# Peptides against a protein of PDB entry 9GMZ, part 191

Target 1, 343 residues: chain A of PDB entry 9GMZ
Amino acid sequence: TGFPLELLTRPATERLAYFENYTVAHPRLKEVYEILMRTIAEPAGASFIFVYGASGVGKTTLRLRVEQKLTELALPKLESDRARVPVVGIEAIAPESRYFNWKEYYTRALITLEEPLIDHKFDYGVRGISRDNFGKINVESKVVAPALRRALENALIHRHPDVFFVDEAQHFGKVASGYKLQDQLDCLKSLANMTGILHCLLGTYELLTFRNLSGQLSRRSVDIHFRRYCADSPEDVQAFKSVLLTFQQHLPLAETPNLVDHWEYFYERTLGCIGTLKDWLKRVLSDALDREATTITLKDLQKRALSVAQCQKMFKEIQEGERQLSETEADVQNLRSALGLGA

## One batch from the design tools (peptide; made by RFdiffusion4, then SolubleMPNN)

Design b2_p20_7_s3
Fold by OpenDDE base, seed 3:
Structure b2_p20_7_s3 (fold): chain B 343 residues (1-343), chain A 20 residues (1-20)
Amino acid sequence: as target 1 above (343 residues)
Amino acid sequence: SAAEEMAKLQELAKQFDQPL
């Protein structure tokens, strides 16, 4: 199994697009996908799902695959309920200021909920929100954040998505004080409670700060750890090598590059994060296609690799997140032992 | 052996090539 051989006669843009759209169903992605899909189907009174893991582990790929699947599953129902949106996904923006921009968040969420293909125009009950001639939502600059919140609450209730995704959700945590972080969490909790819509926050290990700050969120949240592959696990090394083998078979080049022989170098520069690996290979493939190259060399890989300094920074962030989780797991075991429940 | 390792990697790669 590999790329369609006809791609070798296709334009570089089509060859690159094939690889961009290709997804390796690696064990950690499949596991997290199955847990996430099950949790969305049966929230069991949860208002939040937290998906946390290293930057570049594949969280955006996970989101996109779940969004696709939820859309496919909803298609038969959307024929009868044209007001419904099956899923909504936004990315949280890093605040330029010391404060998260709720006005921008609500505006982007409203714009995303109001795709032009939805025949049912909804009145948000807010002056200064309109649709253009193309059905796009326009929000006037005079509309304040509390009014945009009410519009979003009404839109979420009316469109009733199975889940609301927020990618890069660690940006909610980027506030000048712990008090302001709690207020933001209470704001999100209130939005989820008022709408009855399940929220899925995807982000880095910085999302663990939300778990620690709100004992009330912990009672209504499901935690999903999207782990990287670890070089100290033989099974994880085998999976990582098999991901390299799968990618080398799906690079639309005349000669299949031997990526597996360089697995240690790939591991050193990705830290076992498959999204980082895919993005690296995409950059290298683009360069190879621009040169009309027949294959990818180690020199081509080295040219587009993350620097050692970038990897060292990313590794420190991973180690801190993994440490915090290990401490939490130990605390749970200590509590169970103290309760006489055993391990 | 290196051949047995590669055979296992190829088997896993076939599983990873399946849609989610």
Scores: peptide ipSAE 0.437, ipTM 0.935, DockQ to the pose 0.924
Fold by OpenDDE base, seed 1:
Structure b2_p20_7_s3 (fold): chain B 343 residues (1-343), chain A 20 residues (1-20)
Amino acid sequence: as target 1 above (343 residues)
Amino acid sequence: SAAEEMAKLQELAKQFDQPL
């Protein structure tokens, strides 16, 4: 089905918001969603889930859809257990310095965990953490990172989320030394162990470097590779063209643009990443709505495309990540073959 | 044919239009 035709009579802001909120259930998103939901339901003693893939593959969309689903599934239990939060999701901030800001991380996690208007005043046992008249957490500047950690541990134990999401988790790895990177891993591991809460780290292929530093985390982690669509696979090309066709039908314009005929150009400028594609189409739709245009042209697409230089940089980062995974898969196969286990 | 390709793309697009 296409977009609701009544949107053509609605303000440009409502038309844009429709497309922003629209999600294509493409095969790779559906696969990763099903694996992630199953792993959250049955973690089998795992403390971590790592979801890695290209920038713009759709990891944030995956997180938001899982958060929504976990919230919907928890609603009947939340009526009886008013202290429970079904899911917590934060984005890790890029470090402004050679050091990760744990104080900011713990503060944001506490704020997010307490944003639900939970009637139960929880005392975090930390001076300088209070609730305002709107129930929002206020953290005084004098509160130090170890105290904020203890407050977060107590809050996570009291709220018992099914999972703690950390988006852009590669930012934990952006530290000046290997020792500090190990300290970051041990810090996260300790938080997961002390709370009993499953942590899901979503990130780019830089997250693999972080994952590989802790052989102990590897034994208690589940790995989920969120793959892009590859132009060398006829099935992936067909899926990518079908995503273009689906978006084409959901652009709230008077004349349906022919995106499918330009699939090679879309592939060239997105590298098979559906998040990058959606964000490109949002920018082009916004420009079309601002001009009261009836459709989108190739010139409109070209105006908002990523540059060839940006695509070349992103492609090198993807190729390096895919290479590291392929080497790991080959090493597992070689180990199996050397053990006399069939490939 | 181009028509058969488009028909197959339309079937997949209907599957992708379903909520997760």
Scores: peptide ipSAE 0.431, ipTM 0.933, DockQ to the pose 0.934
Fold by OpenDDE base, seed 2:
Structure b2_p20_7_s3 (fold): chain B 343 residues (1-343), chain A 20 residues (1-20)
Amino acid sequence: as target 1 above (343 residues)
Amino acid sequence: SAAEEMAKLQELAKQFDQPL
């Protein structure tokens, strides 16, 4: 199976949009998706889910697919409960200052939670929060962070999403010297506890610092490691090659490019991260469509590849994250052994 | 063989082409 052949007669914009919207259900994505969906359905007293893994592993793709599925599952209930939002998803912004901007975070969360299409509009009880004629939230500059927090708490309680997603959540860890990362975690924990809404934080291995700093979060969190594919695993290599094969079948070009024969080069320049691979192929496809090319060549791939220096930097960041996880697993085994529990 | 490897890859690719 491949792309619809009718796309070859369609504009370059539609051909590119097809590939952008296409998702490979690769084993690691499917595994994490199934764990995440089960955990959202049955939180078992969890207030947090941490999804961590390499940059470009596919965390944003995971989030978007879960958001879509939760929306589809909620549709029958949303007809009767016009106040409900099934899911909320935001991306955390890297602070311009040494401090995390809670005001910006609460504002973005409120704007995302208040879809213009929701008929049931409620008052936040906060002066300087209003809706325009299109139902879009406007927050005046005079509104302070504690008031925005109360507005968000009220909105989350009223809209009752099944989960609140925060992508790029490692940005909560960017605190000035002398401020405690603990205070940021306690703020998030308090928001989850006050609203009863499950929070899912997606990010890089920098999220492991959050896990280690809060023994109280650890009691109420589920951890999900979104692994890359490793070249030292034959099964992972086979999966990675099959992802390449799937993508080559879904590139809307007149001639199917042979990506699989170049699997080692794709692995070298993606580190087994499927998001990085997809984004590379999007750039190359865009270039090919702009030239009205019939196929993609190795030269076209090389032109849009990450540099070796970029790959070396990303690989060091991955190795440090994978090391920290391995140390944590060893510490758990050592603790179990010391308690007289079998390994 | 290369043909057997490609057959396995095609089987996996067909699984990966299914929606989540």
Scores: peptide ipSAE 0.436, ipTM 0.934, DockQ to the pose 0.899
Fold by OpenDDE base, seed 4:
Structure b2_p20_7_s3 (fold): chain B 343 residues (1-343), chain A 20 residues (1-20)
Amino acid sequence: as target 1 above (343 residues)
Amino acid sequence: SAAEEMAKLQELAKQFDQPL
């Protein structure tokens, strides 16, 4: 089915919001969603889930859809347990300094965990953490990172979410030395162990460095590779064309644009990443709505496309990540063969 | 044919239009 035709008579803001909120349930997203939901329901003693893939593959969309679903599934239990938060999701910020800002991380996690809509106020047991008149958490500048950590541990235990999401989690890896990265992983591991809360780290292929640094994390982690669509796979090309067809049906324009005829150009400028595709179409739709245009043209697409130089850089980063995974898979097979375990 | 390809794409698009 296409977009609701009534949207054509609605304001540009409502038409854009429809497309922003629209999610294509494409095969790779559905697969990763099902694995992630199953792993959250039955973690089997896992403390971490790693979701890694290309920038713009759709990891944030995955997170938001899982957060929505976990919230919906928790509603009947939230009536009896008013202290519970079903899920917590934050985005890790790139540090301005050479070091990850743990104080900012803990503060943002506390703010997200303690939504103003939660009737049951919690005492963090930490001086300099308060709620304002709107129920928003205020953290005084004097509160040190170890105190914020204890406050977060207590809040996570009290609110007992089924999972704690950290998006853009590769930003933990922005440390000048492998030793400091190990300390960061030990901090995250300790937080998960002290709270008993399952942590899901979503990020780029830079998250693979986390897997390699901690043999104990690897034993208590589930790995989920969110793959892009590859042009060398006929099945992936067919799926990508079908995603374009689905998006063109859900662009709230008077005339349906033919995106499928331009599939190669869309592939060239997205590298098979559906998040990058959606963001591009969103920008082009916004420009079309601002001009009261009836449709989207190739010129409109070209105006908002990533440059060839940007695509080349992104492709190099993807190829390096895909190579590292392929090498790891080969090393596992070689180890199994060397152990006399059939491949 | 191009028509058969489009029919296959339409069938996949219906699957992708379903909620997660």
Scores: peptide ipSAE 0.429, ipTM 0.932, DockQ to the pose 0.919

Design b2_p20_7_s4
Fold by OpenDDE base, seed 1:
Structure b2_p20_7_s4 (fold): chain B 343 residues (1-343), chain A 20 residues (1-20)
Amino acid sequence: as target 1 above (343 residues)
Amino acid sequence: SAAEEMERLKKLAEEFDKPL
């Protein structure tokens, strides 16, 4: 159990890439992965999946692992159906202006759908969309957002992915309030309905505000809460310590660092978020490799830790999100009680 | 004991090292 010892003789870039590509199958990731895979396989008439949790909990890692698995499962069918794409995943960009850039969103989605080396030229039905000599999509500046939407709808229908992933999906909600936020939801809902493609939106707890604005989405959505590890749960503390033990075995260094003895400091600076922990260890590993160090010290950890002020800000955002979910659970109990259903 | 805790942590770490 641990990294391949041959990595100790390899360049620092290969050692760092090994750790970057390494994933701990921790309990919360495994649980959410199993729920998400099952929901994609059996959507039961759902048009949306919402995956929400703290920043740095591991949502992007979850997406990438599901994309890999869906691709592996589709490979035998892709040999016979060269038009099919098994999965498409994009990241929503934070808008620079007071308006979400739908033109950029549709362009990035089209590029991602057609990046697979698909021998079959698809006609998007839109002038000013072309492929270069490498098969990459080029969108002329004159192409307007409604035309790009029609091109994306046609591409999604033709390629028929099992799911369309949108990472950092809270960015749809940041720019719009009230009516404008409803228009963003109606735009996504219309895209899912017109294509018949299941959409999975991954984001922070800010995604809950977006989800709660549409009573119609609530009827056609599945919710998945990706929880952090909590220090008040002995089971969560044990899981978090075991994640530290797993990571210390997979750091490609000559001496295995004792991360477990510092578990409280790791918890203080990650808030139980495994993505934040991995990113921290990656930064510290990079610094250690640059110095040709044999191990990682507490001083090396402290140099790359999030500041107390950053942790306090992140913790307030987590507490607000966890509070909103707890209120929703209480509202369900209150609704049951008001309906004369026992608690 | 601290030794029993470490043995439990090692057993969990072996489970977490498995592919998804």
Scores: peptide ipSAE 0.412, ipTM 0.931, DockQ to the pose 0.937
Fold by OpenDDE base, seed 2:
Structure b2_p20_7_s4 (fold): chain B 343 residues (1-343), chain A 20 residues (1-20)
Amino acid sequence: as target 1 above (343 residues)
Amino acid sequence: SAAEEMERLKKLAEEFDKPL
């Protein structure tokens, strides 16, 4: 078990691409993947899925694997329904201004819905939306956000994806002074309700603020906590060490580096977040391949590690998110006890 | 033992190497 040995004779770009495309099916990723796939298949009247967890826990990897699987499962149906898109995934951009850029959001969503391979031309019913000779959508600057919303509603109804993913969805929470975060949530809720399309918002623990602000969203949402590995859990430490062992076997280098012996250092600089670990190893692998190195050393790892100050900041943000969830669990238990329901 | 730990880690790594 490991990388194909033939990669050692391949270009550095192909070796790096192999590692980039490689995914460790670690327990937390598998658990969240299974819950997410089940919820997409059987939403039970949910309009939203919230996937929240630490930055670098692996939410983007989760999204990409679900997108791949939904596409694979839809292939037999897509031959008969050429209008259908199985899944749509976008990343929410951090606004440069205090306002979320809904125009950009709708434009990016429309561009993503119109894959060049879709032969079926759709009329958006909106002037200033065109398709080029390559099938790419062009949105003229004169098109206003309400018109783009109607175009997206029509496109989502026509393309009927099983889910619409929004990565980095905490950026919806960036509201100017005097605007209510509720108004943005009501816009998303209205889009989901008008289209009948399930929305999955992936983001940091800042997504918990969205859950708390809308008691109406809470009734139509499924929550998925993507947890990091914790050093106080022997099972989590064992899983984290096994992830290191799996990655060291899949680094396309002539000599297998011993990552497991440095597990505490990897944990210190990743906080148990496997995405952060993978990104770190990718940077170090790139540097090693550029030098035609046979292996990775501790010094190579140290050069690309996050600083202690960065890790301390990230850890405070994680602890605050984990605390808010623990308080919510305690509040549920207190409410159940007060209702005369057993804990 | 360290050897028994490594064997447990290898077994888990084989599970983690499977597709999702």
Scores: peptide ipSAE 0.402, ipTM 0.928, DockQ to the pose 0.908
Fold by OpenDDE base, seed 4:
Structure b2_p20_7_s4 (fold): chain B 343 residues (1-343), chain A 20 residues (1-20)
Amino acid sequence: as target 1 above (343 residues)
Amino acid sequence: SAAEEMERLKKLAEEFDKPL
């Protein structure tokens, strides 16, 4: 089924919002979604989930869909436990400074846990954390990172989310010269252990560096690779073309554009990353709606495409990540062979 | 054929249009 035809008579803002909220349930997203939902339901003593993949593969879409589903599943329990939050999700910010800003991280996590809809005032046990008249958390500048951590630990224990999501989690790896990445992981590990809350870190292939930093972390972590579609796989090409066909049916335009005929150009400029594709189509749709266009042309697509130089850079970063994973798979096979388990 | 490919793509698109 396509978009609701009634949208053609609606404002441009509503037409754009429809497409922004639309999600294609493509095979890689469905696979990762099912694995992630199962792992959250049955963590089996895991404290961490790592979801890694190319920039623009769709990790934020995955997070939002899991957050929505966990919220839906928790609704019957939230009526009995009004203190409970089913899920919390934040995006890690790239530090402007040479080191990760834990104070900012804890502040943002607290603000996200304590949305205004939670009528139950929680005492954080920390002076200089308050709610305004609108229920928004205010953190005074004098509050230090260790105090914010204790406030977050207490909030996570009392709100007891099924999972704590951190998107763009590769930013934890941005440490100053002389700082150890291990100290950042030990901080996260301690937060997960003290709260009993499962942490899901979503990010680029830079998250693979975290897998090797601690054998104790690895033992308590589940890894999920969110793969792109590969042009050398006929099945992946068919899936990618079908994603284009699905998106063209859900573009709220008077004339359905033929995106499938341009599949190679879409692949060239997205590297098989569906999030990158969706974001490109959103930009082009916005431009089309602003000029009251009936359809999208190839020229409209070209105007909002990533440059070849950008795609070449992104592709090198993807190839390095895929290489590191392939080496890890080979190491597993070598270990199995050395243990006498066979390949 | 191109028509058979398009029919396969349509069937996959119908599956991808289902909610997660």
Scores: peptide ipSAE 0.404, ipTM 0.928, DockQ to the pose 0.872
Fold by OpenDDE base, seed 3:
Structure b2_p20_7_s4 (fold): chain B 343 residues (1-343), chain A 20 residues (1-20)
Amino acid sequence: as target 1 above (343 residues)
Amino acid sequence: SAAEEMERLKKLAEEFDKPL
């Protein structure tokens, strides 16, 4: 099926919003979605889920679809438990300084938990945290990080989300030494243990450093690799071409552009990352709608493509992450062989 | 053939167009 044809008579903003909200259920997204939903439903004593993969693979799309689904599934229970939040999601911000800003993290997490017009005023037991007349949390500048942590712990216990999402979680790793990375992991582990809330960290292959530094986290974590499509796999090439065909049908333009004939160029400039592809097509669609164009041309695509230098940088980061995973798989096989466990 | 490839791609695209 294609886009609703009525969109051709709608404003450019509505046409763009349709494409922005559209999601291709491509095999890698569906696989990771099913694993993540199952793990959230039955964590089996896990305190952490790590979702790692290339930048622009679609991790934010995955998070948003899981948040939507968990909210939909919780609606019948939210009528009886007005204090409950089914899911909470934040993005970790890269610190301007060499140190992760825990005060900012706790403040943003607390705001996100309490932004819903939840009728139930909760006392956080912390002076300098208040709600305005609209229920919005105000945190005074004098409130220190340990007090904000206690407020967040109390809020997480009271709201009892099925999962706490942290997107761009590799930003926890941006500390001046590996020792400080362990302290940050111990801080997150303590927060998960004190609240009993499952944490899902989404990020780049830099998250693999977190797994390797804490054998204790590894025992209580589930790992989910969100893979890109690889050009050396015929099955992955067919899936990628079919994603292009699906997006081609869902671009709200008068004339359907032929994206599939340019699949190699799309692959070259996305590295098989569907999020990067979607963002590129969104930019090109916006330009086409602004010009009242009937279709998208190769020249329109070229104007909004990532540069070769950007693609080369992203590809090096991907190759390093994929290499580290392949080495880990080989180490597991070597360990199994050394234990006398057959292949 | 190119026609058989396009038919395979269309069948996959129909599966990818389904909701998650």
Scores: peptide ipSAE 0.403, ipTM 0.928, DockQ to the pose 0.873

